# Peptides against a protein of PDB entry 6TME, part 92

Target 1, 324 residues: chain A of PDB entry 6TME
Amino acid sequence: NRLKRAYIALQAWKKAFYSDPFNTAANWVGPDVCSYKGVFCAPALDDPSVLVVAGIDLNHADIAGYLPPELGLLTDVALFHVNSNRFCGVIPKSLSKLTLMYEFDVSNNRFVGPFPTVALSWPSLKFLDIRYNDFEGKLPPEIFDKDLDAIFLNNNRFESTIPETIGKSTASVVTFAHNKFSGCIPKTIGQMKNLNEIVFIGNNLSGCLPNEIGSLNNVTVFDASSNGFVGSLPSTLSGLANVEQMDFSYNKFTGFVTDNICKLPKLSNFTFSYNFFNGEAQSCVPGSSQEKQFDDTSNCLQNRPNQKSAKECLPVVSRPVDCS
Target 2, 324 residues: chain A of PDB entry 6TME as posed
Amino acid sequence: NRLKRAYIALQAWKKAFYSDPFNTAANWVGPDVCSYKGVFCAPALDDPSVLVVAGIDLNHADIFGYLPPELGLLTDVALFHVNSNRFCGVIPKSLSKLTLMYEFDVSNNRFVGPFPTVALSWPSLKFLDIRYNDFEGKLPPEIFDKDLDAIFLNNNRFESTIPETIGKSTASVVTFAHNKFSGCIPKTIGQMKNLNEIVFIGNNLSGCLPNEIGSLNNVTVFDASSNGFVGSLPSTLSGLANVEQMDFSYNKFTGFVTDNICKLPKLSNFTFSYNFFNGEAQSCVPGSSQEKQFDDTSNCLQNRPNQKSAKECLPVVSRPVDCS

## One batch from the design tools (peptide; made by RFdiffusion4, then SolubleMPNN)

Design b2_p14_3_s1 (from b2_p14_3 with P7A H8R A13P)
Fold by OpenDDE base, seed 5:
Structure b2_p14_3_s1 (fold): chain B 324 residues (1-324), chain A 14 residues (1-14)
Amino acid sequence: as target 1 above (324 residues)
Amino acid sequence: SYSTLSARPLPPPL
């Protein structure tokens, strides 16, 4: 039966624990898996008379170990939350059998290897959190073909370019931060119709920002800081009617920061420090508004404090990248 | 918001 399979899986998992500092699995004894700490049972969707393991929540358990292949026997699990542990190794391919997977959170662990492609096999997946791990390699384009609400990829070792399929994503939140992504932001980004928050912090992204960013009318957070972006800010950024937090700091941007950007109606914080901007509108000056916070530190602005030296500015400002 | 479901906050810019 299903609970027997779950028992086998959970006992195999317990055996795969190297350390359980909070004794989370101390009560993982006997066939009554529904009494196990962090194991949640519910009536099966296909047969309400059958009790099944529907969820796992081991968040913040600080458990060291790995995920054994026997976890594939947990075929009724829809919620798998094991963040803030010390699980290592790879995500088992056997998890493909968990066809009801809805939320998968393995964040803040020690997982390694390529992107867990098994996540792509889950037809009903809505939430994917794999951040703060050691996943590496390319991001599969197919991730954005899935109807996900949230995609957290930050703080990994992902490389390569951001897939152009990003425009197909229906996610409201996407994080790329603190990886090794390179290349340009795809122009298809403007097609992310449900996007509220996107974070590119601390990658190797480069080139000009695509004009299509201005089509993200629902975005509230746009952070592209700590990359290698060049050129001027797109004039189309005036279309970000709902942006509240915007960060372009620590790039190589040039040109003039316009009123149309700084007067965005919902803008609360706009950081464009540590670039090579050579001018800003009065509305962009820190302290010019009580409702908006600006940071223009370490640019090439005249008559502003804490700017780069002429020696640092001249070589860059005199050779602006044309993004047109 | 799913963005609040965080094991760790995003670190500040480098």
Scores: peptide ipSAE 0.027, ipTM 0.694, DockQ to the pose 0.070
Fold by OpenDDE base, seed 3:
Structure b2_p14_3_s1 (fold): chain B 324 residues (1-324), chain A 14 residues (1-14)
Amino acid sequence: as target 1 above (324 residues)
Amino acid sequence: SYSTLSARPLPPPL
């Protein structure tokens, strides 16, 4: 009996709660699991006459606890939303039995350990949100082989390089922000055909920006701020016909910020502050446009306010990194 | 009904 298995799973989970401040699981009593708060039943896909637990929604419940292995008994669950809780520990490998998993949201919790590779086992997974946790280690390259609409990885402890497989991703939104990623952005990034938004904020990324970024014709948001990028901005950025928000601030960029970047047709905000740019086109000057906002603060620009001192600029500007 | 959460705001850059 599928509901009996669900009962075992849910009771094990209730037992794994350390704190339930809103008494969310107060009614988790008895065999009628379909009446449980946050538990949703539906007819089974393989047998419409059988009622099964198809979804869990415990979002914003502030529950402290862990995910017990018995959750693997919820084999009919397609939607698992438990964001904004205080769940800790690791994602159980037993969840591999949830072969119908379609949306998995464990964001804003206290999960630890490596990337939950069990998510890679779900053939129908379309949405994965693991942001705002303490996941660590390397990002599995296989994540980008999944047909995900969005990949939210921000605010974790992921390290190492961004996998070259990123170019295989069909996601419209990808965030790497606030991790410990290092190395260069892979050149394969230009192959992300469906990409609309990509965020690299606050990592240890370095090297030159790949020219292939200019192939991201559908990108509306590109944020690479707060990293260690060097060299000049790629001239191919003129290809970002749909970019609206662009941020390169808090890096070590040098060179000249060109008209072909600042005159991008959809550009609304372009922040390139806190770098070592030694020149900018007139179209890049803050206040030069009513439709566009620019920030050139703390560069090595002449005749601009709030720039770095010559002492700070000269050592960097005199030794530009050649990205050729 | 199930809904995906809106993106939480990112902290400001340092």
Scores: peptide ipSAE 0.025, ipTM 0.677, DockQ to the pose 0.103
Fold by OpenDDE base, seed 4:
Structure b2_p14_3_s1 (fold): chain B 324 residues (1-324), chain A 14 residues (1-14)
Amino acid sequence: as target 1 above (324 residues)
Amino acid sequence: SYSTLSARPLPPPL
């Protein structure tokens, strides 16, 4: 009996709660699991006459506890939303039995350990949100082989390089922000055909920006701020026909910010502050446009306010990195 | 597939 298995799982989970400040699991009593708060039942996909637990929504419940292995008994769950809690420990490998997993949101918790590789075992997964946790180590390259729509990895402890497989991703939104990723952005990034938003904020990424970024014609948000990028901005960025928000601030970029970038047709906000740019086109000057906002603060620009000193600029500007 | 739940926004980091 599927509901009996669900009962075992949910009771094990209730037992794994250390704190339930909103008494969310107060009604988790008895065999009628479909009446449990945050538990949603639906007809089974393989037999519409059978009722199964299809979803969990415990978002914003502030529950402290862990995920017990018995959760693997929830084999019919397709929606698992438990964000904004205080769950700790690791994601159980037993969740591999949840083969219908479609949306997995464990964001804003206290999970630790390596990337939850169990997520790779779910063939139908479309939404993965593990942001605001303490996941660590390398990002498995296989994550980008999956047909995900959204991948939220930000605010974790991930390290190492971004996998070359990123170009295979069909995701529209990918966040890497506030981790410890290092190395270059893979050239394969230009192959992300469905990409709308990508965020690299606050990592240890370095090297030159790949020219292939200019192939991301569907991108509306591109944020590479707070990294160690060097060299000039690729001229191919003129290909970002749909970019609205672009941020390259807090890097080590040099060279000239061109008209071709600042005149992008959908560009509304372009921040390139806190770099070592030594020139900008008139179209890039803050206040030059009514429909666009620019920030050129703390560069090596002449005749602009709030720029770096010559002493700070000279050692960097005089040694431009050749990205060719 | 089942009907999807909308993802809820998270608070900003401290």
Scores: peptide ipSAE 0.033, ipTM 0.725, DockQ to the pose 0.178
Fold by OpenDDE base, seed 2:
Structure b2_p14_3_s1 (fold): chain B 324 residues (1-324), chain A 14 residues (1-14)
Amino acid sequence: as target 1 above (324 residues)
Amino acid sequence: SYSTLSARPLPPPL
């Protein structure tokens, strides 16, 4: 009975393919769905004597098509990997019936519409990858209430602010890059106890960096480049004991880049180019260390190459933003 | 429980 439902779902999906350049679904014929390419069966969790469809792996198949509502019949699927295809449309709400969903990867497709809220209905979800799509609108705050290990949102069309609930996230990796997020980074960011990598690249974020960033003891990668951040770098950044890669380039930062930041013990690369910094410690100067790489290009630094003109610097440097 | 599938990295953007 469960495999019969899977057969109906998979045949409906095959019918929803517009193009299958590698003939991935060529063997999707007959009732033996466990022999289908990219379909993986396992004993059911509730009854080990029953064989069910437990996983889908169609990664890199370049299939054009859409996800039909009949996919909701795949109620035993815990692993759904369909990245690097040309699937379009929306994620079906019928996938709410897949209550065992553990890994959901629809990255590098042509999905559109709002955030797929059906992902919030899966109680056991640990991995969510929706990057490189055309999802739009607001990010639901509830995404960070889930016990996710990784959250990949980059290269979409998400707008509005980053939810305050970010501090509740247990994810080790979170990507916001290349969206249209705006507003400030929430102060609650410092509560992300398991965070290793966070990327804000290429958004419309603004305001001062919150001091609470300095509480991110496990962070190895912090990239806030290509935004509209202002003010000085928080002195609390000296608390980033494990940061290896740090990028603040292409913002509107001002003030002095301190010795305490540039001498962070695990720091390998620190890029603060294309800002309005008016001073730096000697330890921040490119070439000052063999173990660390710095980039101070296009700031308002004296006696450094490739800096902004006085005409560009004076209006900004003379009116520094007070973040206190 | 089911064995997890490894997440495959995406190619760098062109």
Scores: peptide ipSAE 0.038, ipTM 0.767, DockQ to the pose 0.197

Design b2_p14_3_s2 (from b2_p14_3 with S3K H8R A13P)
Fold by OpenDDE base, seed 3:
Structure b2_p14_3_s2 (fold): chain B 324 residues (1-324), chain A 14 residues (1-14)
Amino acid sequence: as target 1 above (324 residues)
Amino acid sequence: SYKTLSPRPLPPPL
């Protein structure tokens, strides 16, 4: 009996709660699991006459606890949303039995350990949100082989390089922000055919920006701020016909910020502050446009306010990195 | 700040 298995799983989970401030699981009593708060039943896909647990929504429940292996008995779950809790430990490998998993959101918890590779086992997964946790180690290259709509990895402890397989991703939104990623952005990034938003904020990324970024025709948000990028901005950025929000602040960029970038047709905000740019086109000057916002603060620009001193600029500007 | 950095508030219906 599928509901009986669900009952076993849910009771094991309730037992794994250390704190339930809102008494979310107070009604998790008895065999009628479909009446449990945050548990949603639906007709089984293989037999519409059978009712199964198809979804979990415990978002914002502030529950402290862990995910017990018995959750693997919830084999009919397609939606698993437990964000904004205080769940700790690791994602159980037993969740590999949840072959219908479609959306998995464990964001804003206290999960630890390596990337939950069990997520890679779900053939139908479309949404993965593991942001705001303590996941660590390398990002598996295989994550980008998944046909995901969104990949949220931000605010974790991931390290190493971004896999070159990123170009295979069909995701519209990908976040790397606030991790420990290092190395260069892979040149394969330009192959992300569905990308709308990508965020690299606050990592240890370095090197030159790949020219292939300019191939991201559908990107509306590109944020590479707070990294160690060097060199000039790629001239190919003029190809970002749909970019609205662009941020390169807090890097080590040099060179000239061109008209072709600042005059991008959909550009709303362009922040390139806290770099070592030694020139900018008039179209890049803050206040030059009513429809666009620019920030050129703390660069090596002449005749602009709030710039770095010559002492700070000269050592960097005099030795520009050649990205050719 | 970007909206994409915030946790997803609610799941879609089944």
Scores: peptide ipSAE 0.037, ipTM 0.750, DockQ to the pose 0.050
Fold by OpenDDE base, seed 1:
Structure b2_p14_3_s2 (fold): chain B 324 residues (1-324), chain A 14 residues (1-14)
Amino acid sequence: as target 1 above (324 residues)
Amino acid sequence: SYKTLSPRPLPPPL
């Protein structure tokens, strides 16, 4: 009996709660699991006459506890949303049995350990949100081989390089922000044909921006701020026909910010502050447009306010990195 | 659209 297995799983989970401040699991009593708060039943895909647990929604329940291995008995779950809790430990390997997993959201918890590779075992997964946890180590390259729509990795402890397989991703949104990623952005990034939003904020990324970024014609948000990028902005950025929000602030960029970038047709906000740019086109000057907002603060620009001193600029500007 | 809700927005640059 599938509901009996679900009962075993849910009771094991209730037992794994250390704190339930909103008494979310107060009604988790008895065999009628479909009446449990945050538990959603639906007809089974293989037999519409059978009712199964198809979804879990415990978002914002502030529950402290862990995920017990018995959760692997919830084999019919396609939607698993438990964000904004205080769950700790690791994601159980037993969740590999949840072959219908479609949306997995464990964001804003206290999970630890390496990337939950069990997520790679789910053939139908479309949404992966593991942001705001304590996951660590390298990102498995296989994550980008999956047909995901969204990949949220931000605010973790991931390190090492971004896999070159990123170019294979079909995701519309990918977040790397606030991790410990290092190295260069892979040149394969330009192959992300469905990409709308990508954020690299607050990592240890370095090197030159790849020219292939300019191939991201569907991107609306590109944020590479708070890294160690060097060199000039690629001239190919003129190809970002749909970019609305672009941020390169808090890096070590040099050179000239061109008209071709600042006149991008959909550009709403372009922040390139806190770099070492030594020139900008008139179209890049804050206040030059009513439709666009620019921030050129703390660069090496002449005749602009709030710039770095010559003492700070000279050592960097005089030794430009050649990205060619 | 997805049924999940973001717990909080991405923070501003450091």
Scores: peptide ipSAE 0.040, ipTM 0.732, DockQ to the pose 0.091
Fold by OpenDDE base, seed 4:
Structure b2_p14_3_s2 (fold): chain B 324 residues (1-324), chain A 14 residues (1-14)
Amino acid sequence: as target 1 above (324 residues)
Amino acid sequence: SYKTLSPRPLPPPL
């Protein structure tokens, strides 16, 4: 009976394919859905004697089509990986019936519409990858209430502010890059106790960096490049004991880049180019260390190459933003 | 480059 429902779902999906260049669904014929390419069966959790569709892997199949509502019949699916296709439309609300969903990867497709709120209905979800799509609108605050290990949102059309609930996230990896997020980074960011990598690249974020970033003692990658951040770098960044990759380039930062930042013990690459910094410690100078790489290009530094002109610097440097 | 920007393959079954 469960496999019969799966058959209905998979046949509906096959009908929703506009193009299948690799003939991935060529063998999607007949009731034996467990033999279908990209379909994986396993014993049901509630009855080991019953075989169910537990996973879908259509990664890199270049399939054009949409996700029909009949996919909601795949109630035993825990792994859904369909990245690098050309699926379009919206994520069906009927997927709320997939209560065992553990990993959901629809990245690198052509999905549109608001954030797929159906993902919030999955109680056991640990991995969410919706990057490289055309999802738009606000990010629901509830996304960070979920016990996710990874949240990939980059390369979409999300806008508005980053929810303050971000501090509740248990994720080790979060990407916001290449969206249209605006406003400040919430001060609650410092509460992300499991955070290893966070990327804000290429948004419309602004304001001062919150001091609470310095509480992210497990972070190895922190990239806030290509935004509208202002003010000085927080002195609390000296608390980033495990940061290896740090990028603040292409912002409007001012002030002095201190030894306490550039001498971070695990720091490998620190890029602070294309800002309005007017001073740097000797430890921040490119070439000052063999173990660390720095880029101070296009700032307002004296006696350094490739800096902004006085004409470009003066209007900004003379009006420093007080972040206190 | 960042690992965060790369898609990942299907993990082992649960």
Scores: peptide ipSAE 0.038, ipTM 0.757, DockQ to the pose 0.060
Fold by OpenDDE base, seed 5:
Structure b2_p14_3_s2 (fold): chain B 324 residues (1-324), chain A 14 residues (1-14)
Amino acid sequence: as target 1 above (324 residues)
Amino acid sequence: SYKTLSPRPLPPPL
């Protein structure tokens, strides 16, 4: 019965293909769905004697089409990987029936609409990758209530603020890059106890960086480049004991880049170019270290190459934003 | 950018 339902679902999906350049679904014929290319069967968790469709892997199939509601019949699927296709439309609400969903990767497709809230219905979800789509609107705060290991949201059309619930996230990797997020980074960010990598690149984020960033002891990658951040770098950044890659470039930061930041023990790359910094410690100067690389280009630094003109600097540097 | 498109293969069944 379960495989029969899977057959119905998979045949409906095949019918929803507009293009299958690699003929991935060419063998999707007949009741033996476990032989279908990209379909993986396993013993059911509730009955090991029953074979069920447990996984889908259509990564890089370049399939054009949509996800039909009949996919909700794949109730035993725990792994759904369909990245790098040309699937369009919305994620079907019927996928709420896939209560075993563990990893959901629909990245690099043409999905549209709001955040797929059906993902929030999956109690066991650990991996969510929806990057490189056309999802839009607000990010539901509830996403960070999920016990996710990774949250990939980059390269979409998400707008509005980053939810304060971010501090509840147990994810090691979170990407916000290349969206339209606005507002400040929530102060609750410092509560992300498992965070290793966070990327804010290329949004409309603004305000001062919260001091609480310095509490991210396990972070190895922190990229906040290409936003509208202002003020000085928080002195608490000296607490980033494990940061290796740090990028604050292309913002509106002012003030002095301190020795305590540039001498972070694991720091390998620190880019703070294209800001309005008016001073830097000697340890921040490019070439000052063999183990670290720095970029101080296009700031308001004296006696450094490739800096902004006094005309560009004066109006900003003379009116620094106080983040206190 | 540090985060690029990185395809994830299907892991072993749970």
Scores: peptide ipSAE 0.041, ipTM 0.764, DockQ to the pose 0.057

